# Designs tried in a protein design run: peptides against a protein of PDB entry 4N78. Part 262

Target 1, 186 residues: chain A of PDB entry 4N78
Amino acid sequence: HFQVICRLLGYQGIAVVMEELLKVVKSLLQGTILQYVKTLMEVMPKICRLPRHEYGSPGILEFFHHQLKDIVEYAELKTVCFQNLREVGNAILFCLLIEQSLSLEEVCDLLHAAPFQNILPRVHVKEGERLDAKMKRLESKYAPLHLVPLIERLGTPQQIAIAREGDLLTKERLCCGLSMFEVILT
Target 2, 155 residues: chain B of PDB entry 4N78
Amino acid sequence: MAELQMLLEEEIPGGRRALFDSYTNLERVADYCENNYIQSADKQRALEETKAYTTQSLASVAYLINTLANNVLQMLDIQASQLRRMESSINHISQTVDIHKEKVARREIGILTTNKNTSRTHKIIAPANLERPVRYIRKPIDYTILDDIGHGVKW

## One batch from the design tools (peptide; made by RFdiffusion4, then SolubleMPNN)

Design b2_p26_1_s1 (from b2_p26_1, 14 letters changed)
Fold by OpenDDE base, seed 3:
Structure b2_p26_1_s1 (fold): chain B 186 residues (1-186), chain C 155 residues (1-155), chain A 26 residues (1-26)
Amino acid sequence: as target 1 above (186 residues)
Amino acid sequence: as target 2 above (155 residues)
Amino acid sequence: MPLTFIDSSDEALDQVLAESQAELAA
């Protein structure tokens, strides 16, 4: 699903969605969540000591229930605050999954373009074969597919310019060194 | 441009008219040949004359058709060339626009990105008995598995 | 009788001619 979303939206659509999600998250954090957190801090017991282990698990649980009674009885905590936290969490996860999916798509694009850009993979060399010879053979095999040199030889100046720009855009991808998710966490 | 215009306005219409006129003339020639054969005392001579007119008429029509056909083909070739040029121009504009849109899109998403700090992973001080991290043996992507997929030359 | 095939081609030719003339006039 996220891959499809990435393909449909492209860079621009993803940017818009991410920006809007960030706005929503910011609004939730600075608004409702902050207010509830402040309220919770006010009602939080100032001194919460660990009860003695002799009370057993049930006694310890009851102790904490008693200490946190005011928080547990705060009905809006479940209905509003936790819901907002879920929304924030979902937004963060969405951003993460979009970035991951986008990275996969970009890698695929790079791999598909590689033969046309004289980017050759390292070939597996069997014992006794020279890597250099195999690479040279591979280079020779794909030489006719090199788009930019081909267009430079056969194309118009305008076509050459477009081919070069296209080549550059194809090589430059977010996955090569950029992270959106890190920005979201900041 | 001048050549195409000449073909469209003069040569092709002229050729069509010539064929039409030829049709009318052929009918007249046929009538003449028929009458000449009926009225002539020397039927053999009249027949030879008819054969001569028939040959001439066929040659004339063949020439007119060939000329017209060649002119039409030439016209179509010129038009096809014009269409190809137009297509090329449209494609160029389209590609330019697409590149521009892509650049804009990349700028927009770029503002939402930061450089991946390949921060030196803090030396996870491997506890003394660090189970040797199973060295992610980057299995080289064996691209040979794709050698059988597509129109590529099998090695 | 073979001349009947020429008549149907005339309309198509006329259309191509008309279209081409319109392009030249644009």
Scores: peptide ipSAE 0.000, ipTM 0.703, DockQ to the pose 0.016; fails the geometry check
Fold by OpenDDE base, seed 1:
Structure b2_p26_1_s1 (fold): chain B 186 residues (1-186), chain C 155 residues (1-155), chain A 26 residues (1-26)
Amino acid sequence: as target 1 above (186 residues)
Amino acid sequence: as target 2 above (155 residues)
Amino acid sequence: MPLTFIDSSDEALDQVLAESQAELAA
């Protein structure tokens, strides 16, 4: 699903969705969640002493239940605050999954473009074969597929410009050094 | 441009007119041949003359048709070439727009990105000495260790 | 041999017609 979303939205659509999600998250955090946290801090017992171990596990549990009774009985905490926290969590997860899916798509694009851009994978060298010789053979084999040099030789100035720009756009991908998710976490 | 215009405005219409005129001329020739055959005392000569005119007329019409056809074909070739050029131009514009849109989109999403901190994941150097799995001796958790932590009133 | 289609222009037909009419009128 996320892969399809990435394909449909493209960079622009993803950017818009991410921006809106960030706004929503910010609104939730600075608004309702903050208010509930403040309220919870006010009702939190000022002095929560550890009960004596002599009370055993049941007694200790009852002690904390009693101390936290006001918090546990706060109905809005479950219905509103926890729901908002779920929404924030879902938004974060959504952003993560979108970035991952986008990265996969970008990698696929790079791989598809590689033969046309003189980007060759490391070839497996059997024992006794020179890596350099194999790479040169591979380069020679794919040399006719190099799009930019081909267009530079045969194309119009306008076509050359477009080809160069296209080549640059193909090479420069977010997955190469940029993270959206890290921005969301900060 | 000039060649296409000449074909459209002069040569093709001219060729069509020529064919029409040829039709009218053929009718006149036919009438002449008929009358000549009827009036001539030498029917064989009149017939041979008619054959000659027929051959000439057919050749003329064939030439006119061929010329017109070639001009039409040439016109179509020029138009096809113009359409291809137009298509190329449209494609160029489209590609330029797409590239521009892509650049804008990348700028927009770029604002939402930060540089990946290549955290040099410290190679977990497996400690050379695999510490022998110290048999987890379940030492009972002495909970009394925490008894001294806090304002408990030492009685 | 390229069949030199005789440029039998409408002029040639008109000439033949004129000649034929002249012969018919003698």
Scores: peptide ipSAE 0.011, ipTM 0.701, DockQ to the pose 0.007; fails the geometry check
Fold by OpenDDE base, seed 4:
Structure b2_p26_1_s1 (fold): chain B 186 residues (1-186), chain C 155 residues (1-155), chain A 26 residues (1-26)
Amino acid sequence: as target 1 above (186 residues)
Amino acid sequence: as target 2 above (155 residues)
Amino acid sequence: MPLTFIDSSDEALDQVLAESQAELAA
């Protein structure tokens, strides 16, 4: 599904969606969530020390339950604050999955374009074969498919310009060095 | 352009007119041949004349049709060439626009991106003592270890 | 009235005639 979304929206659509999601997340964080956090801070015990281990896990749990009783009994926390946190979480996950899907699509595009751009994969060398010789053979095999050199020989100046720009755009992908998700986390 | 115009405005219409006139002339020739045959005392001579006129008429029509057809073909070739040029131009514009749109889109999404921190992979300092590759002894996976883990049915 | 066939070059007519005769003789 996310792959289809990425293909459908393209860079432009993804950018718009991500921007809007960021706005929503920001609104949730700075608005409702912040207010609840402030309220929680007010009701938070001023002194909450770790109980002694001698109380065991149940005793420690009861201790914290007692200390946090006012928070646990705060009904709006569960109904509103946690819902908003879920929305934020969903937005983050959505962004992550979109980026991952986009990266996959970009990698596929790069792989498909590779033979036309003189980008050859490293070939597995069997014992006794020279890697260099195999690579040269592959280069020679795919040389006629090199789009830019072909157009440079046969095309008009305008076609050459377009081919070069297209080649550059094909090579320059987000997956090569950019992360959207890191921005979302910042 | 001049050649196409000449074909469209002069040669093809002229050829069509000539063909039409030829039709009228053929009718006249036929009438002449019929009358000549009826009136002639020498029927053999009249027949030979008719054959000659028929051959000439057929050749003339064939020539006219051929000329017209060639002119039409030439016209179509010129038009096809023009269309190809137009197509090329349109494609060029389309590609330029697409590239521009792509650049804009990339700028927009680029604002939402940051450089991937290549974590300086700490040089995996190969542990000085390469533990001798312990011969992989295929131990059967004992799945019974998981029997007490989870909400699964204890068989 | 001699039907003035349009002076299509007698040569072109002769050529078409020759070709047509060759096709008929074949």
Scores: peptide ipSAE 0.010, ipTM 0.708, DockQ to the pose 0.008
Fold by OpenDDE base, seed 2:
Structure b2_p26_1_s1 (fold): chain B 186 residues (1-186), chain C 155 residues (1-155), chain A 26 residues (1-26)
Amino acid sequence: as target 1 above (186 residues)
Amino acid sequence: as target 2 above (155 residues)
Amino acid sequence: MPLTFIDSSDEALDQVLAESQAELAA
């Protein structure tokens, strides 16, 4: 699903969705969640000392249950605050999954374009073979596929310009050095 | 443009008129040949003349048809070439627009991005001495070791 | 394939056509 979403929305659509999600998250954090946190801080026991081990596990549990009774009985905490936290969590996860899906798509694009852009994979060198010689052979083999040089030689000035711009756009992908998710966490 | 116009306005209509005129002329030639054959005392000569006129007439019609056909083909080729040029132009415009849209989109999403902290993952220099994978000997977890650690209920 | 009629016959055909038209007009 996320892959399909990425394909359908493209960069622009993803940007819009991410911006809106950030707004929602901000609203939830600064509004409802903050309010509940403040309230919880007010009702939190000022002194919560560890009971003596002599009371055993049940006694210790009851002690904490008693100390936190007001919090546990606060129905809105479960229904509203925790729900909002889930929404925030879901938003974060959504952003993560979108970025991952986008990265996969970008990587695929890069891989598909690579032979046409003189981006050659490192070849496995058998013992005794020089890597440089193999790479040169590979370069020579794929040289006719280099799109930009080909168009520069055969194309019109307009075609050349378009090809160069297209090449640049193909090479420059978010996955190469940019992260959206890090911005969201910030 | 001038060539196409000439074909459309002059050559093709002219060729069509020529064919029509040729039709009329053929009818006249036929009538002439018929009358000449009937009236001539030398039927053999009249027949040879008719044969000559027939051959000539057919050749002329064939020529006119061929000329007209070639002109029509040329017209179509010119039009096809014009369409191809227009298509190319449209494609260039479309590509330019797409590139522009892509750049805008990238700027928009770029605002939502930060540089990946390439944590210089210290090249985990594989320790020169690959510690032999210590064969994980599943030692039964002796949980009794934990009996003295923590506030757990000693059963 | 453009039916390349042999160019040499075109002038001759035109001349014959012209002559035929002249004879028919007489």
Scores: peptide ipSAE 0.014, ipTM 0.705, DockQ to the pose 0.009; fails the geometry check

Design b2_p26_1_s2 (from b2_p26_1, 15 letters changed)
Fold by OpenDDE base, seed 2:
Structure b2_p26_1_s2 (fold): chain B 186 residues (1-186), chain C 155 residues (1-155), chain A 26 residues (1-26)
Amino acid sequence: as target 1 above (186 residues)
Amino acid sequence: as target 2 above (155 residues)
Amino acid sequence: MPLTFIDSSDEELDQVMKESQAELAA
């Protein structure tokens, strides 16, 4: 689903969705969640001492239940605050999954474009073969597929310009050095 | 442009008119040949003359048709070439617009990104000595060792 | 397929047409 969303929205659509999600998250955090946290801090026991171990696990549990009774009985905490926290959590997860899906799509694009851009994978060298010789052979084999040099030789000035720009856009991807998720966490 | 215009406005219409005129002339020639054959005392000569006129008439029509056909083909070739040029121009414009849109989109999403601090992931130098996978010897967890740790119910 | 009309027939046809036009004008 996230892959399909990434393909459908593209960079622009993803940007818009991410911006709106950030606004929503900010609104939730600075608004309702902050208010509930402040309220919870007010009702939090000022002194919570560890009960004696002699009370056993049930007694310790009852002690904490008693100390936190006002919080546990606060119905709005479960219905509103926790819901808002779930929404924030879902938004964060959504952003993470979108970034991951986008990265996968970009990597696929880079891999598909690589032979046309003179980007060749490091070949496995069997024992006794020279890596350099094998790489040169591979470069020679794929040299006719280099799109920009081919168009520079055969194309019109306009085609050359478009090809160069297209090549640059193909090489420059977010996955190469940029993270959206880090911005969201910030 | 001038060649296409000449073909459309002068050569092709002119060729069509010439064919029409040729049709009228052919009817006159046919009438002449018929009358000449009927009135002539020498039927053989009249027939030979008719054959000559027929051959000439067919040749003239064939020429006119060929000329017209060539002009039409030339017209179509010029038009096809013009269409190809227009298509190329439209494609270039479209591609330019798409590239621009892509650049804008990338700038927009770029604002929402930060540089990946590639912290030098310490090359997890695979320890040269792959510690032999310590065969997970399932030692039965002797839970009795924990019997003295915690307030568990002594059964 | 460009109907390559055989080039050799055009000169002969042109000559026949010129002769035909001259005869029709007389």
Scores: peptide ipSAE 0.007, ipTM 0.702, DockQ to the pose 0.010
Fold by OpenDDE base, seed 1:
Structure b2_p26_1_s2 (fold): chain B 186 residues (1-186), chain C 155 residues (1-155), chain A 26 residues (1-26)
Amino acid sequence: as target 1 above (186 residues)
Amino acid sequence: as target 2 above (155 residues)
Amino acid sequence: MPLTFIDSSDEELDQVMKESQAELAA
């Protein structure tokens, strides 16, 4: 699903969705969640000491239950605050999954474009074969597919310009060094 | 452009008119040949003349048709070439727009990104003093060390 | 140029052919 979303939205659509999600998260954090956290901090017991072990596990549990009774019984905490936290969590997960999916798509695009851009993978060399000779053969094999040099030789100035720009855009991808998720966590 | 205009406005219409006029003239020639054959005392001569005129007329019509056909073909070729050029221009504009849109999109998403912190693998600088590998002496776990930690029953 | 087979023996035919050729040449 996330891969399909990435393909359909592209960079523009993803940017818009991410921006809106950030706004929502910010609104939730600075609004409702902050208010509840402040309220909870005020209601929290000022002194919470460990009870004596002699009371046993049930007694200790009852002790903490009693101290936290007002918090536990606060119905709005469960219905509103926890729901907002869930929404924030979902937003974070969504952003992570989108970035991962986008990175996969970008890598695939780079791999598909590689033969046309004179980007050749390092070939596995069997024992006794020279890597250089094999790479040279591979380069020679794919040389006719090099798009930019081909267009530079046969194309109009306008076509050459477009080809160069297209080549640059193909090479420059977010997955090469940029992270959206890190921005979201900040 | 001038050549196409000449073909459309002058050559092809002119050729069509010429062909039409030729049709009318052929009817006149046919009528003449028929009358000449009927009236002539030398029917053999009249027949030979008719054959000659028929051949000439057919050749003329064939020439007109060929000329017209070639002009139409030339017109179509020019138009096809113009369409191809137009298509190329449209494609060029489309590609330019797409590239621009992509650049804009990348700028927008770029604002939402930061450089991946390549975790500098802190080179675990081996402490200069390699503590001599203390030979692992299996010391029995003394559980009594935990006896003072917590509210356990001191036996 | 279409080969003008004008037989000079028939003035009327020559005239018709000349007119036809003139129209075809125009």
Scores: peptide ipSAE 0.005, ipTM 0.690, DockQ to the pose 0.006; fails the geometry check
Fold by OpenDDE base, seed 5:
Structure b2_p26_1_s2 (fold): chain B 186 residues (1-186), chain C 155 residues (1-155), chain A 26 residues (1-26)
Amino acid sequence: as target 1 above (186 residues)
Amino acid sequence: as target 2 above (155 residues)
Amino acid sequence: MPLTFIDSSDEELDQVMKESQAELAA
């Protein structure tokens, strides 16, 4: 599903969705969650000392139950605050999965474009074969597929400009050095 | 442009008219040949004249058809060439717009990105003394310690 | 390599569009 979403939305659509999700997360964090956290801080016992071990497990449990009674009885915490936290969590996970899916699509695009951009994979050399000779043969084999040089030789100035721009756009991908998820976490 | 216009307005209509006129002329020639053959005392000469006129007429019609056909083909070739040029121009514009849209989209998403910090993974210096993995002896969790905790019905 | 997001100014697009329109009108 996330791969399909990435393909359908493209960079523009993903940007819009991410921006809106950031707004939603910000709104949840600075609004409802912050208010509940403030309320919880107010009702939180100022001094919560560990009870003596001599009271045993039942006594310790009763102690904490008594200390947290006001929090446990706060019904809105479970119904509203935890739901908002789930929404934030889901938003974060969504962003992560979108970025991962986008990165996969970008890598696939780069791999598909590589033969046309004179980006050759390092070939496995069997014992006794010269790497240089094999690479030269590979370069020679794919030389006719180099799109930009081909268009530079045969194309119009306008076609050359478009080809160069297209080549640049193909090479410059987010997965090469940029992270959206890190921005979302900050 | 001038060539296409001349083909459309003058050459092709002119060729069509010529073919129509040729039809009328052929009818006249046929009538002439028939009458000439009937009236002529020398039937052999009349027949040879008819053969000559028939050959000439066929050649003339063939020429007219060929000329018209060539003009139509030329017209179509010019139009096809014009369409290809238009298509090329449209494609160029389309590609330019698409590239621009892609650049805009990339700028927008780029604002939402930061450089991946290649965290120098600190070389996990293996501690010199690999403490022998203390065989994790899974001590069964004795849950009986919890038997006295809670208001559950002691069955 | 720093992803140089080419700040293609709206001006370049306008120029290309004008040139393309001129070629179509020609």
Scores: peptide ipSAE 0.013, ipTM 0.720, DockQ to the pose 0.359; fails the geometry check
Fold by OpenDDE base, seed 4:
Structure b2_p26_1_s2 (fold): chain B 186 residues (1-186), chain C 155 residues (1-155), chain A 26 residues (1-26)
Amino acid sequence: as target 1 above (186 residues)
Amino acid sequence: as target 2 above (155 residues)
Amino acid sequence: MPLTFIDSSDEELDQVMKESQAELAA
């Protein structure tokens, strides 16, 4: 699904969605969540010391339950605050999955363009074959497919310009060195 | 452009008119040949004259058709060439626009990106002491140790 | 009025004329 979304939206659509999502997240964090956090801080015990280990696990649990009684009884925490946190979490996951899907699409595009851009995969060398010789053969085989040099030889100046720009755009992909998800986490 | 205009405005219409006029002339020639054959005492001569006129007429019509056809073909070739040029221009514009749109889109999404910090791959320092693979002796997990852990109903 | 047929000076026309004459003679 995310791959389809990426294909349909393209870079621009993804950017718009991500921007809006960030706004939503910001709104949730700075608005409702912040308010609940403030409220929780007010009702939080001023002094919450670790109970003595002698109370055992049940006693420790009861201690914390008692200390956090006001928080546990705060019904809106469960219904509203946790929902907002879930929404934020979903937004983060959405961003992650979009980035991953986009990266896959970009890699596919790069792979498809590779023969036309003189980007050759490393070939498996059988025992006794020289890698260099095999690579040269491969280069020679795909040399006629190199679009930019071909257009530079046969094309108009305008076509050459477009070809170069297209080549550059094809090579410059986000997956090569950029992360969207890291921005979202900041 | 001038050539195409000449073909469209002068040569082709002129050729069509000539062909039409030729049709009218053929009718006149036919009438003449018929009358000449009827009135002539020398039927053989009249027939030969008719053959001559027929051949000439056919040749003339063929010429007119050929000329017209060639002019039409030339017109079509010029138009085809113009269309190809126009197509090329449109494609160029389209590609330019697409590239621009792509650049804009990339800028927009680029704002939402940061350089991947190649986290310093902490050199996984292989622990110097490769602990000898301790032969994993499958000790049966004694689950009874967990009997006292949790809110399980002690039977 | 001599029907001014287009001057058959075109080699192609001459060929057509010859062929037409041959067909008429055959």
Scores: peptide ipSAE 0.005, ipTM 0.699, DockQ to the pose 0.007

